Peptides against a protein of PDB entry 6DSZ. Designs and how they scored, part 37

Target 1, 361 residues: chain A of PDB entry 6DSZ
Amino acid sequence: NYVVTAQKPTAVNGCVTGHFTSAEDLNLLIAKNTRLEIYVVTAEGLRPVKEVGMYGKIAVMELFRPKGESKDLLFILTAKYNACILEYKQSGESIDIITRAHGNVQDRIGRPSETGIIGIIDPECRMIGLRLYDGLFKVIPLDRDNKELKAFNIRLEELHVIDVKFLYGCQAPTICFVYQDPQGRHVKTYEVSLREKEFNKGPWKQENVEAEASMVIAVPEPFGGAIIIGQESITYHNGDKYLAIAPPIIKQSTIVCHNRVDPNGSRYLLGDMEGRLFMLLLEKEEQMDGTVTLKDLRVELLGETSIAECLTYLDNGVVFVGSRLGDSQLVKLNVDSNEQGSYVVAMETFTNLGPIVDMCV

## One batch from the design tools (peptide; made by RFdiffusion4, then SolubleMPNN)

Design b1_p10_4_s2 (from b1_p10_4, 6 letters changed)
Fold by OpenDDE base, seed 2:
Structure b1_p10_4_s2 (fold): chain B 361 residues (1-361), chain A 10 residues (1-10)
Amino acid sequence: as target 1 above (361 residues)
Amino acid sequence: LKEALEELEK
């Protein structure tokens, strides 16, 4: 009887940062297949707090703070469509991860989207949106007193959604998405009516974006709007202003992940398929009326890391690079470049032992 | 870029 001690998964498939353990703690949460690892970020590094086994591969992991909560809650969706909202509770030395709400959001009818599961949360915590199936947008209303996650579907006319986010600063929950049709890729917005359970016309659209436009970044106020990342271009649109850049350096490899550095959306980290780390900079222009507008977009190469599946800015120029294909890393961003022109220094490396082939004997 | 990186250490 060989008790093969099942090795713990080491490949990272998601990471988020926020205040999950307390209002004061900065946390890093790492998804490794069916496992959630919770760390506190300290001056000495990552302090492990808890590991949680999930009943399925984590497909979505997002922190959110409903009105009146002192700390963030965690939304998890598994690849088997089990949804939960988790809360961290500590009583002395006893640490509990409490399920505040749960539900299965699987539909009996629908084709699972080939581009996988997308889960997003409205910045004002009014709803969770899920793209699970082609031609459907699932909505989970966020209600504090409801232990059962209830969902409904809205039909999407756009059958091939590439990416979707909720926009910031919208009176009603508003999604922005890239979709593909026979004419190419396009960006569209919809308002989501919880009351009527339908889409209303959104504030703007952009037809005929770059053919390889693959990611939407919702930009916080004061800028608002969205960034669209393609293979050759990065574009910004907020309904009133459009800006596009085509830096030659991004053509060398596909950008595959991003993370916001600043709460106001002035800086983002970008990672590509070659492990290059970039900073995207939003330059502001203050108008005479006190309004802030986007002046320019800039992309700067910071250096090279492991190929990121996910990026998370922590604090003090420290970045967690979650890797599926290679070793995950903690890296430091330096003010001055080294002799090779890199601003990135590896602080810690977390060995990836590769995919655990579950030999079900 | 330098200014942007200097702001991260504050």
Scores: peptide ipSAE 0.416, ipTM 0.926, DockQ to the pose 0.920
Fold by OpenDDE base, seed 5:
Parts: sequence; C-alpha cells; structure tokens
Structure b1_p10_4_s2 (fold): chain B 361 residues (1-361), chain A 10 residues (1-10)
Amino acid sequence: as target 1 above (361 residues)
Amino acid sequence: LKEALEELEK
C-alpha cells in the first residue's frame, strides 16, 4: 500500500500582507490551491502559525478592516463561489479560524468571465464587489450582524470587464474598471448604490486607453484616482489630472501583478511575465495651498525574480514573490545595485514541486 | 530610486 502522501500544493496563487493574527503582528498569508498558510513576519524571517484547508481552490483572498475591528478580517472566495469572512482567534495555545460569515454566491444564469474571478473590497468596508460573470457585478453588503453573506447583482452594460477596483476617497462606493468593446479598451467609473441596487454615473471616464490595458490600481489619498497599466503605457487619472508614461522597458514583457508599498500609494511593485521586478514611483508636488498632486510617474527596474503570480511588500525592503510557475521567494531590495545592476537579492526560496494533478481515481 | 530604497530600511 503506497500511501501516496498527497503532496501539499506548492504553487502559489495568491498572497496578502496585513494584521490578521493580531493588531501588532505583521502577517503573510499565502494561498496554495485549497490551502491557506499563515505566517508571522519577524526579523528572523517567516514564522509559520497555522495552515488551513479550505473547501475549494482559493480564487480571491483579501484582508480588510471594518471600522471598530482591532485586526484584519479575511475574505475568501473559492473557485466554486463559496464566500467566507474569516477571523483569527487565539486563546492561549489554541488557535482557531472562525467563520464570521459565509455564503454561496454562484448564479444559475451567467457566462463565467474568461479573465476569471475578480473580487474587490471597498476601502471603507461598505461592500465586496465580485466580477464572476460577463455583464454582472455582484455586490455583497458588509454588515457586522449578518452571518449569511447575501449578494445581489447589478447589470453592467460593459460585458467584457478586464479589471476592476474600488476607488479611495469616494462618498459612495465607486468602482473603476477597464473594459473592452468593439472600439477598443476603455476606463469607466460607477458609483454603487446599495439602496437602489444600481449603478450611478461615476466621477470620470477615459475612453480609448491602450489596447492592452490590463490592470487597474486604485490610488489612496492624497492622490486618489487610479493607475491603468498596459503593455506599452502606464497612465494615471483622478478626474482632474491625467498623466501618461510609456517607458520602453515595460514593452519587453507584460506586467501581470502589482502591490502597493506605501499606505499613501507613492510606490508600487510591478512584476512581469519574465520575472522582472519594477518599482513604480509617484512623484508628489505640494501646492501652495497644502494640496498634494501627482507631478510625475517613474518606473525603475529593480531586478529579476521568479515569475510572480502575486507580490506583497512585507517590511524593511523585504518582498514576498508568490510564484505559480517557479519557486516562490523572499527577496531583499538593496539600496545599492550589484555588479549586474540588480537591487534584488534572494533571501529564501520555496521549492515549487509543480501542479498537483488531482487524479480523480 | 536610491532615496526610495533607503526609505524601506527605516
């Protein structure tokens, strides 16, 4: 009897950093198919705290902190459309992952989107948004007293959404999304009315963006607005200001993931399909009235890593590179480049044993 | 870039 010890999945399909175990602990959470790994980030490296088996492949994993919570909660959506909100509880040595709320958000009718599942959380924790099906935006209102995640759909006129985020600093929950129509790709915003269960006109739109515009980054205050990443260009728009750059270096490979370094959105990490790691810099201009505006955008090549499926900045120039295709890494960003011009040093490498083929016997 | 990287070590 060969007990094929079912090898634990090693391919990373999501990662997030936050304060999940406590208000004080910095955590790295890693999604590996159906498995959630929870670490505490320490000066000595990653300390494993808990591993959790999920009831399906993790498709969305986001930390969020509702008003009056001392630590982050975890939203998970599985590929089978099981949604849950998880809380970490520790009582002495006993560690429990508590389901605060759960629900199945599958629709009986709808075409699953070819670009997969997108899940986003309003920065003010008013709602969760889900793009699961073409022409639908699903809303899960966040209510503290509701153990059952109830969702409703709002119809999108835009059938082919590429990416979507909630914007920061909006009175009402506002989404910004890239969509494709027969004329090309465009950016649009909508306000989400929970009361009327409909979209209202958002603050701005940008028609005819780059044909390969693939990602939206919502920028925090003081800048606000969004960054749109394409194959050839990176653009910023906040309703009042527009900036665009076309750095030749990004044309070599498609940017596939990003992570915000600073709470104020002044720096981002970008990863491409060749494993190149970039820093996107938002240069500020302070106006005479004390307002901060975006002066310029810059992209700097940091170095090369494993091909990132996801990136997350930890602390002290340490970045976790979650890889699906290669080994995941902890890397250090150095102030000075090496002889090859790289600012990246691998600190730790996590072997990827490849896809677990679930042979259904 | 150097200044941006120096800020990460604080």
Scores: peptide ipSAE 0.430, ipTM 0.929, DockQ to the pose 0.887
Fold by OpenDDE base, seed 1:
Structure b1_p10_4_s2 (fold): chain B 361 residues (1-361), chain A 10 residues (1-10)
Amino acid sequence: as target 1 above (361 residues)
Amino acid sequence: LKEALEELEK
């Protein structure tokens, strides 16, 4: 009897960093198809803590900390529209992953969006937003006492949303999104009214962005606003300030993922389809009144890694490169470049054995 | 860039 030990998935399709196991522990969470891996980040590397099987492919995985929680909670949405909020609990050596809330958020009516599932969380933890279907924005209000994830839809006039994020520093939950119409791609903002279950006019819009604008990054305070990444350009807008760069180096390959390095949004990692790792730098200008404004944007090539599906900065210049197409890596960012001009050194490599063919025998 | 990378080690 060959016990074919079902090969565990090795291709990474999502990763996130936060404080999930405790308030003090820094965690790396890795999604590999239906499997969630939980690590503690240590000075010696990644310490495995728990593995969790999910009832479906993980499509969204986000950490968030509601007011009054001591540690982060985990939101997961599967490709079959099963949503849950998970909490880590440890008592001595006993480790449990507790489902605080769950629900199925599938609609009977709607065209699934061609760009796939997008899930976002308001920075103030007022709601979860989901783009699942064209012309709909699904809202899950975050309520501490609710074990059942209730959702409602708001009609979105923009039928072809490319990417969407919640903005920081907004009185009401505010989304910023790239959408396509017959005239091209545009950026728009909407305030989300939980009370009226509708959109209100957002603080700003930018018509006629780059034709291949594909990603929105919400920038924290003090800068606020958003970064829009295209194939040829990177733009910043916050309602008052607009800035655009078109560095030739990004034209060589499409940027496909990003991760914020600093809590204040001064630095981001960018990964492209060739495995190049970049740093996006927001240069600040301090005004005489103590306000901070964006002075400039810069892109610097750090080096080469595996082709990232997802990136997450850990600590002390260490980055996890989650790869679907290649081996995932832990890499160190060095202050000084090597002989090849690279600032990236591979610390650890995690072999990707390729897609698990679920042979239902 | 060097300054930005030096800040990561603090």
Scores: peptide ipSAE 0.423, ipTM 0.927, DockQ to the pose 0.896
Fold by OpenDDE base, seed 3:
Structure b1_p10_4_s2 (fold): chain B 361 residues (1-361), chain A 10 residues (1-10)
Amino acid sequence: as target 1 above (361 residues)
Amino acid sequence: LKEALEELEK
């Protein structure tokens, strides 16, 4: 019996940071195809805690903290539309990953979207939103006592959604999305009514954004609103304020991933298809009434890394660069640049042996 | 940028 020790997947397709093991622990969670790796971030580096096999390729992985939970829960959606909510539970040395809720959210009727699966969580943990199929937005209400994840669909008039997020600071759950029609790309918002199971008119829209607008970043309070990232421009809109920048440096390669550094949304990491790492800075203006508004946007080149599929800021200027095409890295952001003008130093490299094709024999 | 990077060490 040749126990072909199936080589563990090494290509990273998702990563998140939060407090999953406890309220105090900082965790890095890494998705590698069907495998979830859980680490504790320490002063000495990443400490492995547990690996979990999933019943399919991980398509969505998001941490969220419902009201009255002491630590984060993990939402996972697989490429086969199996959804679950996971909890970490430790009792002495015994570590368990508990399934709080699960369900299959596949529809029998619908065209799978060409841009793949998008999963988002309302910042107030009222619902999960899923863009799985063209012209549909699926909602999973978050209820603590429900072990079965039930979902319903709301019809989207906009058939070609590029990206979607929930906004912060909204009385009702509100989505912001980039969509394409025959006239170009546009940004729109909708409020989601759980009661009526329909969309209401959102607070704002922006018609005729950049033709290659590809990502939406929801900005926390006090700024609120959203950042829209294109090929040539980065724009901000919150209903009251619009700002756009077109830094020449971002035209060289497409930005493909982002991660928020600060809880208040003052800084973001951006990664492009050449492995360049940028800092996006939101410059604050304090008004006389104590309100905070966005004064300006700035983009700074930090250095080069492996081509990121996902980025996550850990702590103390340490960033995890999850790569699908190359080696994943832990990198340190330094205050002073090196002789080459880079602020990035590789601390650790994780060899990528390539995509393991599950040959179903 | 320097100020933004110095804030990460806090």
Scores: peptide ipSAE 0.414, ipTM 0.925, DockQ to the pose 0.894

Design b1_p10_4_s3 (from b1_p10_4, 6 letters changed)
Fold by OpenDDE base, seed 1:
Structure b1_p10_4_s3 (fold): chain B 361 residues (1-361), chain A 10 residues (1-10)
Amino acid sequence: as target 1 above (361 residues)
Amino acid sequence: LKEALEELES
């Protein structure tokens, strides 16, 4: 009996950075199909801590820190709509991943959205939002004492949502989303009322954005607002200020992923379908009253990597490039370019052996 | 860009 040790999945379908093992540890969490890998980021590289098997393909993986928690919690949603909130616990050498809460959030009715599952967390940890089905926004209220994840649906008038995020700095939880109707693509905001289980009018909207607008980035304070990424343009809106750029370099290949580099949202990494890595820069202007406003947007080509499914900035100019189609990489961003004009150097490469076909023989 | 990259190493 050759126990063919089932080859571990190597294709990356998600990654996040935060403080999951402790308040002091910087962690990289990697989703590979049904497997979660947990690393500590060190000066010497990635130190493996734990691997966890999940009951299904990981579709959403997000870190969040509720008020009064010393470290981040992990929200996971599987492709079969199993949701859980996980906590890391260590006692000496014993490491446990504890399920704080779980639930199945599948609806018996509804059309699964063609753009797939979207899961988002309010920056103030008031709720989790899920776009699973067309015309529905599912809300999971975050309650510390609740072991059962209970959800409710709010009806969306906008049937074809492309992407959605929670905004920062809002009194009530506020979503910003790109949607498509017969007239084109648009951006809209809604406030989410937990009490009334309904949407209220959001602070702003932008009709007739770029036809291929595909991603929303929520920008932290002091800027606030959102960035909308399309095929030809990158736009910023916060209700008071609008900026748009159309750098020719982004037309060559579709941007498919992004990650925030710093807490204030002044820099973002962007990855495209050709494996090009960009820096998006938000240039600030300080007003006489001490307010910070966005002056300009700029995109700079850093170099080339594996085609990213996900990106996450670690520390000290180190970036993890999670790839589904190619090898995942740790790369270093250098201050000076090489002879080819690249600011990117590969530090480590993780071989992708392709999709594991579980042939049940 | 150089300034932005220098800030990452600090």
Scores: peptide ipSAE 0.420, ipTM 0.929, DockQ to the pose 0.896
Fold by OpenDDE base, seed 4:
Structure b1_p10_4_s3 (fold): chain B 361 residues (1-361), chain A 10 residues (1-10)
Amino acid sequence: as target 1 above (361 residues)
Amino acid sequence: LKEALEELES
């Protein structure tokens, strides 16, 4: 019986940072196909804590902290529509990943969306939203004592959703999404009523955005609103303020991933298909009434990394670059550029052995 | 950019 130790997957398809193991620990969680790797971020580097096998390819992995929780919980959705909420528990040396809630969210009807699975969590932890099928938005209410993830669908009139996020600072859970129709791509918002299980009109919309608008970034308070990233432009809208930039540098390659650097949403990392790493900067303007508005958007080239599938800022200028196509990296952002004008230094490289060909022998 | 990067080390 050759236990062919199935080679562990090395291609990264998701990563997230938060406080999963404790309130004090900073964690890096890495999704590698069916595997979840949990690290503690230390001054010395990444300390492995636990590896967890999932019952399918991880499609969504998000940390969230409901009211009353001391640490983050982990939401996972697999490509086979198995959903779970996981909690880290440690008792002495015993480490357990506890399933607090689970459910299968597959529908018997609906066309799976061509852009794949999108999973999002309301910043106030009121619900999880899932775009699984065209013309449907699935809602999982987040109830403290519910061991069963019950979901319901709300019909979307917009059949071709490109990306969707929950907005910050909304009285009701509010989604912002890019969609395509015969007239082009547009941005729209909806409020989600848990009570009525329907959409209400959202606070704003932006018709006729860039034809290749592909990503929505929800911006925290005090700015609020959303950033829309296209091939040629980056735009901001919050209902009251609109800003657009078209930095020539982003035209060279498509931005494919992003990550927020700081809690206030003043800085974001952007990765493109050539492995270029950018910083998106939101410059604030303080109004006489004490309100903070967005003054300007700026994009700066930091350097080059592996082609990022996902990015996550850790701490002290350290970034994890999760790569599907190449080696994943820990990189340091330096204040001063090197002789080549790069602010990026590779600290550690994690070899990607390529796709695990499931040799079903 | 420099200021933004300096803030990361604090």
Scores: peptide ipSAE 0.426, ipTM 0.930, DockQ to the pose 0.922
Fold by OpenDDE base, seed 2:
Structure b1_p10_4_s3 (fold): chain B 361 residues (1-361), chain A 10 residues (1-10)
Amino acid sequence: as target 1 above (361 residues)
Amino acid sequence: LKEALEELES
């Protein structure tokens, strides 16, 4: 009887950073299929804290901090539509991952979206939004005392949603999404009413965006609004300000992931299908009235990494590159470029053994 | 870019 020790998954399909273990600790959380790895970020590198087996492939993994919580909670949705909210608890040397809430959010009726599962959290922690099925937006209200995740659906008229995020700085929870119709791709916003369980008209829309617009980035205050990333262009819109750039360098390969560097949304990392790492820069203009507006957008090539499935800025110019297709990396961003013009130095590489073919024998 | 990268190390 050869006990084939099932190799643990090594391909990364998600990563997030925050304060999950404590208010003071900076954590990196890595999703590898059904496995969640929790690290503390230290000056010496990543310190492993805990591994958690999930009851399915992790499809969504997001940290959020409800009002009155000292540390972040973790929302996980599996590919089988099992949702949970997890809390880290440590008592001395005993480490427990506690399920605060759980539920299955699968619908009996609906066509699973071809673009996969999208899960988003309102920045003010009022709700979780899920795009699971075409023509439906699922809402999970966030209530501290509710151990059972209850969800309801709102009908979405736009059947082909490409990406969706919650906006920052909105009185009501507001989504911004790219969708496709026969006329092309468009951006629209909706307010989400928890009380009435319906969409209201959002603050703005932008019709006829780039045909290959694929990602929405919600921008924090003071800028607000959203960045829309396409194949050829990067655009910003907040209802009052519109700005577009078309840097030739991004046409060479499709941008596939992004991560915010600054809490105020001044800088983002972008990764493309060739493993190129970019910095997206939002240049501010301070108005005479003290308002901050977006002056310009810039894209700068930093260097090359493994092809990122996900990116996470940690601290001190250190970036985790989570890769599905290649080895994951810790990389350092340097102030000065090397002789090849790269600002990226690999610090650590994590071997990817490829997809575990479940040979069910 | 240099200024943006310098701010990351501070």
Scores: peptide ipSAE 0.422, ipTM 0.930, DockQ to the pose 0.917
Fold by OpenDDE base, seed 3:
Parts: structure tokens; C-alpha cells; sequence
Structure b1_p10_4_s3 (fold): chain B 361 residues (1-361), chain A 10 residues (1-10)
């Protein structure tokens, strides 16, 4: 009996940071195909806590904290449309991952979107939104007492959604999305009515954005609004203010991932297809009425890493670079540049042995 | 940039 110890997957396809094991612990969660790895971030590095096998390839992995929870819960959606909400539970040395809720959210009718599965959570934890199929937006209401994840669809007139996020600071759950039509790419917002199961008109729209606009970043309060990232430009809009920058440095390679550094959305990490790591800076302007507005946007080159599939800021200038194509890395951001002008130092490298070919024998 | 990086160590 050759126990072919199936080599564990090493390619990273998702990562998130939060407080999953406790309210006080800082965790790094890494998705590697069907495997979820849970770490505690310590001064000494990453301490492994638990590894969990999922019943399918992880397509969405998001941490969220419902009102009255002491720690984050984990939402997972698989490529086969199995959804679950997971909780970490420890009793002495006994560690368990509890499924609080689960469901299959697959539709019998619909064209799967060419840009893949998008899953987003409302910042106020009112709902989960899913873009699975063209012309549909799926909503999962978040209810504590519901062990079965029930979903409904809202028809979306915009058939070619590129990216979508929930906005912050909205009375009703509000989505912001980039979509493509025959005239180009545009940004639109909709309010989501749970009661009526329909879209209402959102607070703003921006027609004719950059042709290669590919990502939406929802910006927390006090700024609010969204950042739209393209090939040549980065734009901000919140309904009242519009700003655009076109730094030449971002034209060299396509930005493919981002992560928020600060809870207030003052800084973001950006990764491109060449493995360059950038910081996006939001400059504040305090108004006489005490409101904070965006004064300017800046992009700074930090250095080079493995090509990121996902980025997550941990703490103390430490960043996890999750790579699908190369080795994943733990990197330190230094205040002073090295002789090559880089602010990035690799602390640890995690060898990627390549795609596990699922040999269905 | 330097100020932004210094804030990460605080």
C-alpha cells in the first residue's frame, strides 16, 4: 500500500488578516486550493494553529464581525457554490472549527461570469453579496439564528460587472461596481433593499471611466466612497468629490491586487504583475466644519516581491505576499531604503512546488 | 513615504 502522501498545496489563492481565534489574537488565514491554514501572528513570526480541509476549492474567503460577536467569523464560498460561516472555538487544548451556517448558492439558470466569482460582505454585516452569474446579484441576509444560508437574486441590468464592493457609511447596504458596456467602462452604485428584494438608485455614478478600470476599493469613513484602479489611472469618487491621478510608474505593469493597511483607509498596498509592491496614500484635508476630505492621492514604489495573488498587511510593517505563480513571502517594510532603493526585505519565503494536478485516478 | 513607513512601527 503506497500511501502516496498527497503533497499539500503550496500555491496561495487567498489570504486574510483579522481576529479569528480570539478578540486579541492577530491571525493570518491562507487559502491553498481546498486547504485553509490558520496562523497566529507573533513577534517571532507565524505560529501555525490549525489546518482545515474544505469540501472544494476556496473561491471567496472573508472575515467579518457581526454586532455582538467578540471575534471575527469566516465566510467561505467554494468554486462549487458551497457557502459556509465558520467560527473558531477553543476549549483548553481542544481546537474546533464550527460551522454556524451553510448552504449551496448555485443557480440552475445563469451564465457563470467570465471574471469569476466575487463575494463581498456589507461592512455593517447586514448581508453577503455574490456576483456569480451575469445579470444577477445574489444576496445572503445575515441572521444569527439561521443555520441555513438562504439566498435570493436581484436582477442586474449591467451584464458585464468587472468588480463590485459594498460601500462604507451607508444607511442602506450600497454596492459600487465597475461594469462594461458597448460604450466603455463605467462606475455605478445601487442600494440593496432586503425588504423589497430589489435595487434602488445609488448615491452616485461615474460614466466613461478608464477603459481598463479593473478594481474597486471601498474606502472607510471618514473619507467614504471608492477608489477605482485602472491600467493608467487611479481615481477616487464619493459623490461629492472626484480625484484622479495617472502616475507613469503604474503603466509599466497591471495592478492585480490590493490590501488596506489602515482601518481609516489612509494607506493601501498594491501589487502588480511584475511583483512590484506599491503604497497608495490618501492625503487628508480637515475642513472647518470638522469633516475630513481627500486632498490628494499618491503612489510610491516600495520594492519587489513575488507576484502577488493576494496581499495582507499584518502588523509592524510586516506584509504577507500570497503567490500563486511563485513563492509566497513574509516581507518587512523598512523606513530607510537599501542600496537599490528598495524598502522591502524578505523575512521568510514559502516554497511553491507548483499546481497540484488533481490526478483523478 | 518615510513618514508613512515610520507610522507602521508605532
Amino acid sequence: as target 1 above (361 residues)
Amino acid sequence: LKEALEELES
Scores: peptide ipSAE 0.414, ipTM 0.928, DockQ to the pose 0.918

